# Peptides against a protein of PDB entry 3ESW, part 65

Target 1, 322 residues: chain A of PDB entry 3ESW
Amino acid sequence: NNIDFDSIAKMLLIKYKDFILSKFKKAAPVENIRFQNLVHTNQFAQGVLGQSQHLCTVYDNPSWHSIVLETLDLDLIYKNVDKEFAKDGHAEGENIYTDYLVKELLRYFKQDFFKWCNKPDCNHCGQNTSENMTPLGSQGPNGEESKFNCGTVEIYKCNRCGNITRFPRYNDPIKLLETRKGRCGEWCNLFTLILKSFGLDVRYVWNREDHVWCEYFSNFLNRWVHVDSCEQSFDQPYIYSINWNKKMSYCIAFGKDGVVDVSKRYILQNELPRDQIKEEDLKFLCQFITKRLRYSLNDDEIYQLACRDEQEQIELIRGKTQ

## One batch from the design tools (peptide; aimed at target 1 L12)

Design b2_p27_3_s3 (made by RFdiffusion4, then SolubleMPNN; its pose is not in this set)
Fold by OpenDDE base, seed 5:
Structure b2_p27_3_s3 (fold): chain B 322 residues (1-322), chain A 27 residues (1-27)
Amino acid sequence: as target 1 above (322 residues)
Amino acid sequence: KEEEERKKKLKEIAEKLQEKIKKLEEE
């Protein structure tokens, strides 16, 4: 009897799919209790949940995407992408075009569009006056600043003219399209929205040690790729641990389809104590939030994302063994 | 008027993007 290996393979794939889908079914009552207890008792878990409620969904705004695309010099961007793609991209297939796009967006954003702001220029003295600015502290937003999701305003006094300059730390990325300045928070916030506006799969990566960046899912590389707008960096996850010699404890990625501990990708040396939460509880938390984010997806979408998650976990494990 | 101009600009952007995608698919 010729064993129909194809039929067996199909049956095994169906069973495997069913098994994967079973993990994403409605949470058991015990899991809900564990989740509620964890976020109520652990401050770090509460922080991760709070961040997920914002970062996983805020960038999925079609009106914002439209405003971004209207604001950027798309003709310049695509001219540069097309130029780079025409050199070597055809040999690697069309999927590499998106990698060229992200690289050009990094260039465009840093070189042409956005500005780093250590200290603001004096509103009275004009450009290139930041050297004359003395920090006086931080205040709450005024009535106008509050319209743009501003939590904190840094206050500076000009040593030359004595006038006060306000540097509001806006969390509204649409306001950042106007102001075009900030630090790592503003850079990452707006750049995440920019990437999302091109229909890309993007995650916001939060580092506990006061840095933030992006990850982009490259269809060409078939993996999550490190993207730092501040550094104009593409696929250089080592820059923090190795180049900066930065000590880090946690890196958490927030996307529309999940929350993932990506610490293993970025923390290569000088690991700080991971004492904020038990490892098992962090794993549970990320999985639980991810499950909630995927609740409305169909079985095929859930399966594809689960396969992607497994590949990422394999990648993160292998990276420690090299 | 402003909404119509925005809609027109969005359409132009979308058409340019579609043309670029099509050009990539034909190569």
Scores: peptide ipSAE 0.021, ipTM 0.481, DockQ to the pose 0.010
OpenDDE base, seeds 1, 2, 3, 4: peptide ipSAE 0.016, 0.007, 0.000, 0.000; ipTM 0.388, 0.342, 0.366, 0.318

Design b2_p27_3_s4 (made by RFdiffusion4, then SolubleMPNN; its pose is not in this set)
Fold by OpenDDE base, seed 1:
Structure b2_p27_3_s4 (fold): chain B 322 residues (1-322), chain A 27 residues (1-27)
Amino acid sequence: as target 1 above (322 residues)
Amino acid sequence: SEEEERYKKLKEIVEELKKKIEELEKE
């Protein structure tokens, strides 16, 4: 009896698909109990949950996308993308165009649009006066600042004129389109929204050691790509551990379709103790939140995302970006 | 398609398993 190996392969593929889909079924009561206990007993888990409730959904706002696209110089952006694509991209296919777009958005954002703000300029003395500013501390927002999701205002005194300048730390990315200045938080917040506004698949990466960046899913590279707006960096996950010699413990990626521990992509050396949560509990937490984010998706969407997740996990285990 | 690639990989695995089984049956 000639074993029809093609038939067996097809049957195995069907069984594999069913197995994968079974993992994304509604959580069992025991999983819900474990989740509730974890987030109530572990502060780090509660933090990850809280971040997921905001970061996984906040950027999926069509009104914000429209405002972004109306604010950016799209003519300049697409002109530059088309120019670079015409040089190198025609041979690589249409999917590479999006990589050129992200690279141009990085350039445009850092060079033409947004500004790094260590200290604000003095409101009285004008431009290029930040050197004269002394920090006095931080306080709560006033009534006007509170309209723009401001949790903290940094207060500075001018050594020259003695006047006080306020630097509100706005969390409203639409306000950041106006102010066009900030630190890593403001940069990453607005840049994440910008990428989302172009219809890209984007994750917000939180590092416990006071940095944040993005990941973009490249259809050309068929993987998640490191994107740091502050550094104008594309596909350079090593910059923190190697170039900065930064010590890190956790990097967590937050996207509309999942929460993923991406620490292995970025923590290449000088790893700090991972003592905030058990590794098994963190894995469970990320999977559980991811499962919840996918509850409304159909079987084909779930399967496609699960295949992408598997490829990413293989990449992270191998420690090689393919 | 990604499914076609998975099918090809799975077919390769099945063929490798077949060879291993045939080798074990000859021993």
Scores: peptide ipSAE 0.016, ipTM 0.463, DockQ to the pose 0.083
OpenDDE base, seeds 2, 3, 4, 5: peptide ipSAE 0.013, 0.016, 0.015, 0.006; ipTM 0.400, 0.453, 0.407, 0.405

Design b2_p27_4 (made by RFdiffusion4)
Pose (drawn by RFdiffusion4):
Structure b2_p27_4 (pose): chain A 322 residues (1-322), chain P 27 residues (1-27); non-standard residues A184 YCM
Amino acid sequence: as target 1 above (322 residues)
Amino acid sequence: SDEELDEHNEELEESFEEHIKEEAAKY
């Protein structure tokens, strides 16, 4: 009995596919209550649910993608990307071009395109002039800035001239293309959209302890890659936990294809207690949403995606890539 | 027998890891 593995191996891969295609089916009402309910037991759940609604479908918008592309200096971007591909892009330029592009976009965005804003410059006095602004709080948007999905307008008084510069906080990323300034918040909103506009596979990563950033899928490294536009950073998920020494509890990724707990990738010391939601319930929560996010996908899509997810669990469960 | 069974299990795990990577790459 030379036991045939190749037979048994080829078989199972078949059986596994059925297991997978079954998993991403229905929404049998049994687990539906578990969902509609959990979202009332717990707010960390409503939190994730709400954000999934604002953040997964939103950046897939051709109208926007095109405006961003019109607006960006593609000649410049692609020239530099091409110049860096010139100084040899790995023996296997095996979709490595995509990585060089993301890196260059980071550079353009930071060195060139967008600008940070703690307190705003005075609108009437010069440009370099923010430290003589004392803030008078926040308030609602006026008629004009109400168009751009704004909740809060921080207002400031200029002690040198008396005029009041205002700093609306927008969520319409197309508006940010114009204003070209802000904090992680909008830096990240626009940068996610920018990444999506090159048709890249992109995600919005949310840290409960007030920071947001991106994840991009590198077909060359065939895994998700951490991208933080504010820090012009490419593959440095440790940056928060170690370099900054920031204490963190949870990290959640959002995208068109799903919602995934990516904590393990980032919270690699200074771990805070994860005391917000039964860990079992969080797994369920993401799975249910990811499943819901895929009813209209076909079998080949449902499967190829589920494998990428699994490849990611092993990466996180373990301590490494591969 | 037990050692041969363990070897077949390890080969099965490896095949699954490779297969998953190949299917993941198609997307």

Design b2_p27_4_s1 (made by RFdiffusion4, then SolubleMPNN; from b2_p27_4, 18 letters changed)
Fold by OpenDDE base, seed 2:
Structure b2_p27_4_s1 (fold): chain B 322 residues (1-322), chain A 27 residues (1-27)
Amino acid sequence: as target 1 above (322 residues)
Amino acid sequence: SENLNELLEKLLKMFLQEWLKEEASKY
């Protein structure tokens, strides 16, 4: 009997698709109970859930995308992208254009658009006066600041004029288009929205050890690419562990289609104890949230995303072949 | 059906593991 390997392969692919789709069906009652118990008993799990409820959906706002695109110098951006693409991009095909776009957005954002704010300038003394500013502490937002999703306001006193300057930590990324200053939180928040406004697949990466960055899915590289707006960094996931010698425990990526533990991509050395949650429970939590985020997707979308997830898991296990 | 899916998952995982070993041996 000639084994029709092609027929067997087709049958396996059909059964595999059906199997994958079966995993993304509505959660069983036991899974719901496990999830509820986990988020009620584990503070880290509750934190991940809370972040997912915001970060997985907040950037999918067409009105915000329009405001971003109207605010950026698109003529400059595309001129620079076209210039770099014309040098090297023709050899690599059209899919590389998006990588050039993200690299230019990193340049534009850091060099032309946004400012790092360790301490604010004095509102009275004007520009380049941050050296004269002494921190007095933090307080809640005032009535105006509260309009822009502000949780905390840092208070500074000018040593020269004695006046108080407020540095509100806005979480509204549209307000950040106006203020154009902040720390890693504000940088990553607005830059995530910027990338989303160009129609890119983007994740917000939260590190427990007080840093945040992005990932975008490169169609050219066919993988998630590290993107740090603060560092103007593209595809350098090693910078934290190796260059900074940073100690880290958890890196969690939040996107519209899933929540993923990406710690293996970024924690290459100096790993801190992962004692906040059991590894099995974290894996379950991320999968459960991801499953919920995909409930409205069609079978083909679910299957394509599941294939992408598997490719990412393989990448994370192999380590980056540099 | 659940037992078949578990078996299929196991076979696919085994295949992926062997494929990963083969690919790792090429580098």
Scores: peptide ipSAE 0.021, ipTM 0.491, DockQ to the pose 0.063
OpenDDE base, seeds 1, 3, 4, 5: peptide ipSAE 0.018, 0.019, 0.021, 0.020; ipTM 0.467, 0.474, 0.478, 0.488

Design b2_p27_4_s2 (made by RFdiffusion4, then SolubleMPNN; from b2_p27_4, 17 letters changed)
Fold by OpenDDE base, seed 1:
Structure b2_p27_4_s2 (fold): chain B 322 residues (1-322), chain A 27 residues (1-27)
Amino acid sequence: as target 1 above (322 residues)
Amino acid sequence: SSEINKKLEEKLKMFLEEWIKKVASEY
C-alpha cells in the first residue's frame, strides 16, 4: 500500500489553513458580549480600544503621505541610502535596501529635521534661550492652536524679559512638519507617519510608563524591528530595560493589521506589576481588535498575517530579539 | 526550548482535537 505521504501532507496543510482562518471569522455573539463587558468594566481595556481606534488607521492617509514626501529632502535621503548600501558591499537586494532606508530616515530625522524640546525658546529673546524659561503650568488651547489637534499647551515665562511663551502639544503630525520640535510623543507621531509614507509596515508602540516608539517590519530580517526616532535606534529593543534600567509593565503595538502585546520584547528586567487587566483578558482584547481590523481582508491575506503573528509569538518566547 | 515545545504541542493538540471533532461530525 503506497502511502502517498505528499497527498497526506497537502491535505493536512489545507486543514491547518482552514483551522487558522476559522479563528478570524466574524466574532460570535458571546465574544462580542465579552468584548463589550471588558471595555465597559476595565479602564485599561477602554484605553487600549481608544488608542486602537486612532493609531491603527490615522497614518493610512494618502494625502498626508504626499505632504510628507513633498516636505522631506528625498534627494539627500536616497543619496545617503545609496552611499551606505554601496559601502557594505551587499549585492543588490530590495529588502536590504529598505533597512538602510529606515536607518537613514532615523539619522535624517534626528540630525537634520526634528528637534528635541525640553523647554521652548523665548518667543521674544530668540534662539537658545530655553535656559531662561520657567514653567508656569499647562492650559487648554486657544482658537488657533485648537485647529491642529492640540489638547494641552505648556506655559513658560522668560526670566530675562518676563514674556510668556506657549508650547502647544500638537497631535496633528502635519503641523509637526512645520513646528519640527517636540518630545517623545511628537517625535514618534511624526516619525510613524514618515515611515508609513514610504509604504512600510509600521506599528506605533505605546509604553504605559511614558514612552513611545515604532516597529518596522523588515522583509530582509523577516521580523518586526524596534525603531526609536528619539534615540536614532534600529533593532535595539533592550535599550529601555537594560541601558536605561527602566521599569515597565506594558508595551502595546498598534498597526493597521493588528494590536499586539509586545511587552516581552522590551521588558527584559525590572518588570512592574501587570495589574491593570487580567492576562487572559488582554490577550482576548488584542486578538479581538486584530480580528476586527482584518475583517475586510481575503483568506490569503489573513493566512499570511496569521503566520507572521505566529512567528512573532515564537520569537517573543525565544527571546531572539537580543 | 522546553516552553516553546510545550506551547507548540498545545497548539498542535488543539488543532488535532478540533480536526478530529470535525471529521467525526462528517461521518
Scores: peptide ipSAE 0.018, ipTM 0.462, DockQ to the pose 0.048
OpenDDE base, seeds 2, 3, 4, 5: peptide ipSAE 0.017, 0.014, 0.022, 0.017; ipTM 0.457, 0.448, 0.472, 0.458; seeds 2, 4, 5 fail the geometry check

Design b2_p27_4_s3 (made by RFdiffusion4, then SolubleMPNN; from b2_p27_4, 13 letters changed)
Fold by OpenDDE base, seed 3:
Structure b2_p27_4_s3 (fold): chain B 322 residues (1-322), chain A 27 residues (1-27)
Amino acid sequence: as target 1 above (322 residues)
Amino acid sequence: SEEELKKLEELLKEFLRKWIKEEASKY
């Protein structure tokens, strides 16, 4: 009896698809209870949930995408992308073009568009006066600053003229298109929106140890790619643990289609204690939020995303970027 | 044999990995 291996393989794939899809059905009552209890009893879980409610959806705003595209020098960007893409002779296929685009956006954003602001310039003395600024502390936003999702305002005094300069920490990325300055938070916030505005699959990565970056899903590489706008870094997940010798405990990626613990991608050494939540509870939490984010998707979309998730989990276990 | 089952399981896992990679690349 010639075992028709092809027929068996097809049957197994159908059964596997059905099994995967079954995991994304409405949560059972017991899962809802577990979720509610977890977010009520664990502060870290509550924080992850709170971040997911914002970061997973805020960048999916077509109006913001239009404003971004109108603000950027698209002619310069595409000219540079086309130039770099043409050098490699198209040998690697059309999907690599998006990698060139992201690399140019990193260059453009850091070199031409946005500025690092450790201290603001003095509003009275003008440009390149940040060296004269002394921090006085932080305050709440005023009535104007509060219009742009400002959580805190850093206050500085100029040692030269004695005037006070306010540095609002705006969370509105559209306001950041105007201000063109910030630290890792402002950089990552606006850059995440920029990447989304080009129709790319992007996640915001939060690190518990006060850094943030993003990930882009490369169709060419068929994986999530580390992207840090502050560093003009593409596909260098090791920079924090190895180059900076940074100690880290958690890296959580937030995207429209899911929440994923990506700590294994970035924490290569100097791991801090992961004591904020049980590993099983964190895994459950991320899966539960991800499941909720996918409730409106069709079976094919769910299956494709699940395949992508499985590939990512394999990558993270192997510790090898494929 | 238990050894043949393990080999079959490995082959199936490799096949699934290749297939997932190919399907994920179409979209």
Scores: peptide ipSAE 0.020, ipTM 0.512, DockQ to the pose 0.493
OpenDDE base, seeds 1, 2, 4, 5: peptide ipSAE 0.017, 0.020, 0.016, 0.017; ipTM 0.482, 0.503, 0.460, 0.485; seed 2 fails the geometry check

Design b2_p27_4_s4 (made by RFdiffusion4, then SolubleMPNN; from b2_p27_4, 17 letters changed)
Fold by OpenDDE base, seed 2:
Structure b2_p27_4_s4 (fold): chain B 322 residues (1-322), chain A 27 residues (1-27)
Amino acid sequence: as target 1 above (322 residues)
Amino acid sequence: NEELKKKFEELLKMFLEKWLKEEASKY
């Protein structure tokens, strides 16, 4: 009896697709109870849920994408991308063009567009006066600042003129297109929107130890790629653990299609205790939120995303980012 | 046929990796 391996393979693929799709059906009552209990009893779980409700959806705004594309120097960006692609990209195939685009966006954003703000310049004394600024603390937003999703305003006094300068920590990325300054939060927030505005698959990565960055899904590399706008870094997930010798406990990626614990990609040494939640509960939480984000997707979209997720899990287990 | 073969190989790989992980967790 000639074993029809092709028929067996087809049957296995069908059964596997059905099995995967079955996992993405509506959550069972027991899963809902477990989820509710977890987010009500665990503060870290509540924080992850709260972040997912914002970060997974906020950047999928077509009006914001239009404003971004109208604000950026697209002629300069594409000229630079085309120039770099013409050197080396033709040998690697057309899919590498998007990697060149992301690299140019990193360059453009850091060099030409956005500024790091450790301390603001004095609004009265003008440029290059940040050295004269003394922090007085933080306060709530005023009526104007509150229009732009501002949670905190840092207050500085100028040692030269005595005037007060406010540094609002805006969470509205459209306001950041105007202000063009901030710290890691503002950088990552606006840069995530910029990448999304080019139609890219992007995740916002939150690190518990006060840093944030992006991941971009490279079709050329067929994986999630580390992207840090502050560092102008592309595909360097090791920079935090190795170059900075940073101690870290959790890195959580938030995207439109899922929430993923990506700690294994970035925490290569100096791991801090993961004591905020049980590992099984974190895994459950991320899977449950991811399942909810996919409820409106069709069977083919769910299957393709599930295949991508499993490939990522394999990558994270194997440590293949070196 | 090549696409189905590739998908089958990917599936088999995923299955083996999951199985190995589950077996390793029993010891």
Scores: peptide ipSAE 0.021, ipTM 0.482, DockQ to the pose 0.053
OpenDDE base, seeds 1, 3, 4, 5: peptide ipSAE 0.017, 0.020, 0.016, 0.018; ipTM 0.491, 0.491, 0.490, 0.492

Design b2_p27_5 (made by RFdiffusion4)
Pose (drawn by RFdiffusion4):
Structure b2_p27_5 (pose): chain A 322 residues (1-322), chain P 27 residues (1-27); non-standard residues A184 YCM
Amino acid sequence: as target 1 above (322 residues)
Amino acid sequence: SEEEELLEFALENGLKDEFEELIEEQE
């Protein structure tokens, strides 16, 4: 009995596909209650549910993608990307070009395109002039800035001239292309959209302890890559936990293809208690949403995606890439 | 290889007992 593994191996891959295609089916009403309900037991759940709605489908918008592309200096971007490919892009330029592009976009965005804003500059006094602004709080948007999905307008008084500069907080990333300033918040909103506009596979990563950033899929490194525009950072998920010494509890990724707990990638010390939701329930929550996010996908798509997800679980469950 | 990695996934998702039964049938 030279036991035939190649037979048994080829078999099972077949059986596994059925198991997978079955998993991502229906929404049998049994687990539906578990969902509609959990979203009332727990607000961390409603939190994730709400964000999944604002953040997964939103950046897939051709109208926007095109405006961003019109607006960005592609000649400049691609020139530099090409210049860096010139100084040899790995023996296997095996979709490595895509990585060099993301890196350059980070540079352009930071060094060139968008600017940080703690307190705003005075609108009437010069440009470099923010530390003579004392804030008078926040309030609703006026008629004009109401168009751009704004909730809060921080207003400031200039002690040197008396005029009031205002700093609307917008969510319309197309509006940010114009204003070209803000904090993680909008830096990240626009940068996610920018990444999506090059057709990259992109995600919005949300840390409960008030930070946001991106994840991009590197076909060259065939895994997700941490991208943080504010820090012009490429593959440095440790940056928060170690370099900054920031304490964190949860990290959640959002995208067209799904919602995934990516905590393990980032919260690698200074771990805070995860006391917000039964861990079993969180796994379920993401799975149900990811499953819901895929009803209209075909079998080949449902499967290839599920494998990428599994590849990721092993990466997180373990301590490493591969 | 890719096929080995996929097989590990299949085994971790409850197909291990079926894999052992196929070996017993061949034995």

Design b2_p27_5_s1 (made by RFdiffusion4, then SolubleMPNN; from b2_p27_5, 11 letters changed)
Fold by OpenDDE base, seed 4:
Structure b2_p27_5_s1 (fold): chain B 322 residues (1-322), chain A 27 residues (1-27)
Amino acid sequence: as target 1 above (322 residues)
Amino acid sequence: SEEDFLVELALKNGLEELFNKLIEEQK
């Protein structure tokens, strides 16, 4: 009995692929009802949905990518990447080059390009005057600030000259290319766009406990890599839980191809109660949104992403970064 | 459930392992 093992193997692979693809078919009516009920009854679910509607798609703007690439000192960036890449003796064309690029972008962004803004400098007194600034509170944007997707403006008075300085919290990343200052929100927003502008697979990670960062998919490491522009951090997911001893409950990653609960990657200790949603409902929600984001993809793209998702899930369950 | 995922994963890994063994046996 010549068992055609090749034929059996091929059939098994086909059946497996079909099984995986079946999970990404259009949601059943029951799933749609569950989703609607969840989003209408659970505030956290509504928040995740709202974030997904923005964060999963906003950075996929070719016009913005062009503006970013025109604004950055690409000559300096690539010079530094090439220098560090050559120093480590890598051959040209290795997938690891992209990791060097991301590391240089982290350096460039923090050291050369963007500024942390606890308090703004006084518009009248000039640079390095933030120490003289007293917060007066927050208000809505004016007509000019409103053009750049500004939800809140922090108001400061200069103790030296008495003038008012406005610190608008812009959500338009193109405006941030001009202002070149902000806190974790502005940093992560613009840096996510920067990474996207280089054609990278990037996710925006939202932490419920008032921090945000990125993940980049490294083709060299074949996994999602923690990237924090504020910290100039590459592949250090432990920094929050271990180094900062931060207490956290939820970390949700938002990308063009999916929404993923990445809490297990970052919450290594000091876990806060996960009481905002049932774990089953959160899993369902993320899967449901991910499924919707993939509806336009072909079967091969869906399958490749599903394989990537499985590897990530294994990583998250095992708690071992490969 | 996580259990269902682990079972699916085990099945996948088992199938991949079986597939790899089958390919190696044909060499």
Scores: peptide ipSAE 0.081, ipTM 0.669, DockQ to the pose 0.085
OpenDDE base, seeds 1, 2, 3, 5: peptide ipSAE 0.027, 0.015, 0.025, 0.027; ipTM 0.541, 0.477, 0.544, 0.615; seeds 1, 3 fail the geometry check

Design b2_p27_5_s2 (made by RFdiffusion4, then SolubleMPNN; from b2_p27_5, 8 letters changed)
Fold by OpenDDE base, seed 1:
Structure b2_p27_5_s2 (fold): chain B 322 residues (1-322), chain A 27 residues (1-27)
Amino acid sequence: as target 1 above (322 residues)
Amino acid sequence: SEEDQLVELALKNGLKEEFEKLIEEQL
């Protein structure tokens, strides 16, 4: 009796689909209780939840996407993408075009559009005067700054003219299209919105040790790809642990379809103690939030995303983070 | 193949027993 392995495989895949879908059903009462207890008793869990409530949804704003696309030099961007695609892209297929787009957006953003601001220029003395600026501390926003989701304003005194210059730390990415300056927070915030405005699957990655970056889902590579706008970096997850010798404990990715602990992709050495939450509780928390984010999706969408999640977990375990 | 990868994934995620049952049912 010849075993029909193709038939067995098909039947197994049906059962697997049902099994996967069962994990994304409405949370049981016990899971809700566990979740509520965790976020009320663990500060790190509360922080992850709070970030998810903002970062998972804030960039899904069609009005913001339109403003971004109207602000960027799209003619320059697509000209450069087309030029690079014409060299090597045709041999690799159409899906590689999006990788070229992200690489050009990294170049354009860092070289042409946005500025790193360690210290602001003096408002009175003009450009290239940041060397004369002394920090006086931080304060709350004034009435005008408060309109643009500003939590903190850094205050600087000019050593040359004695005038005060304010550097508001704006969290409104539309305001950042105007100011075009900041540190890693402002860079990542606006760049995440820019990538989303091109219809890309993007996650915001928060590192506990005071850095932030993006991940983009490449259809060409069929995986999540590290993207750091500050570094003009594409697919270099090792730069923090290896190149910077940075010590890190947690990297959490926030996207519209889920929250994922991506620490294994980026923490390759110099791991700090992961003492903020139990590993099992963090896994549960991320899965629970992800499940909630997917409640409105159909069975096929849930299944496709779950297959992507499992593939990512396999990559993270195997150390295949290129 | 994509199908082979999904089968491997299914087996790793606890469906090994289901796979064994399906084989037994065809025997």
Scores: peptide ipSAE 0.099, ipTM 0.799, DockQ to the pose 0.750
OpenDDE base, seeds 2, 3, 4, 5: peptide ipSAE 0.010, 0.015, 0.020, 0.022; ipTM 0.464, 0.436, 0.492, 0.488; seed 4 fails the geometry check

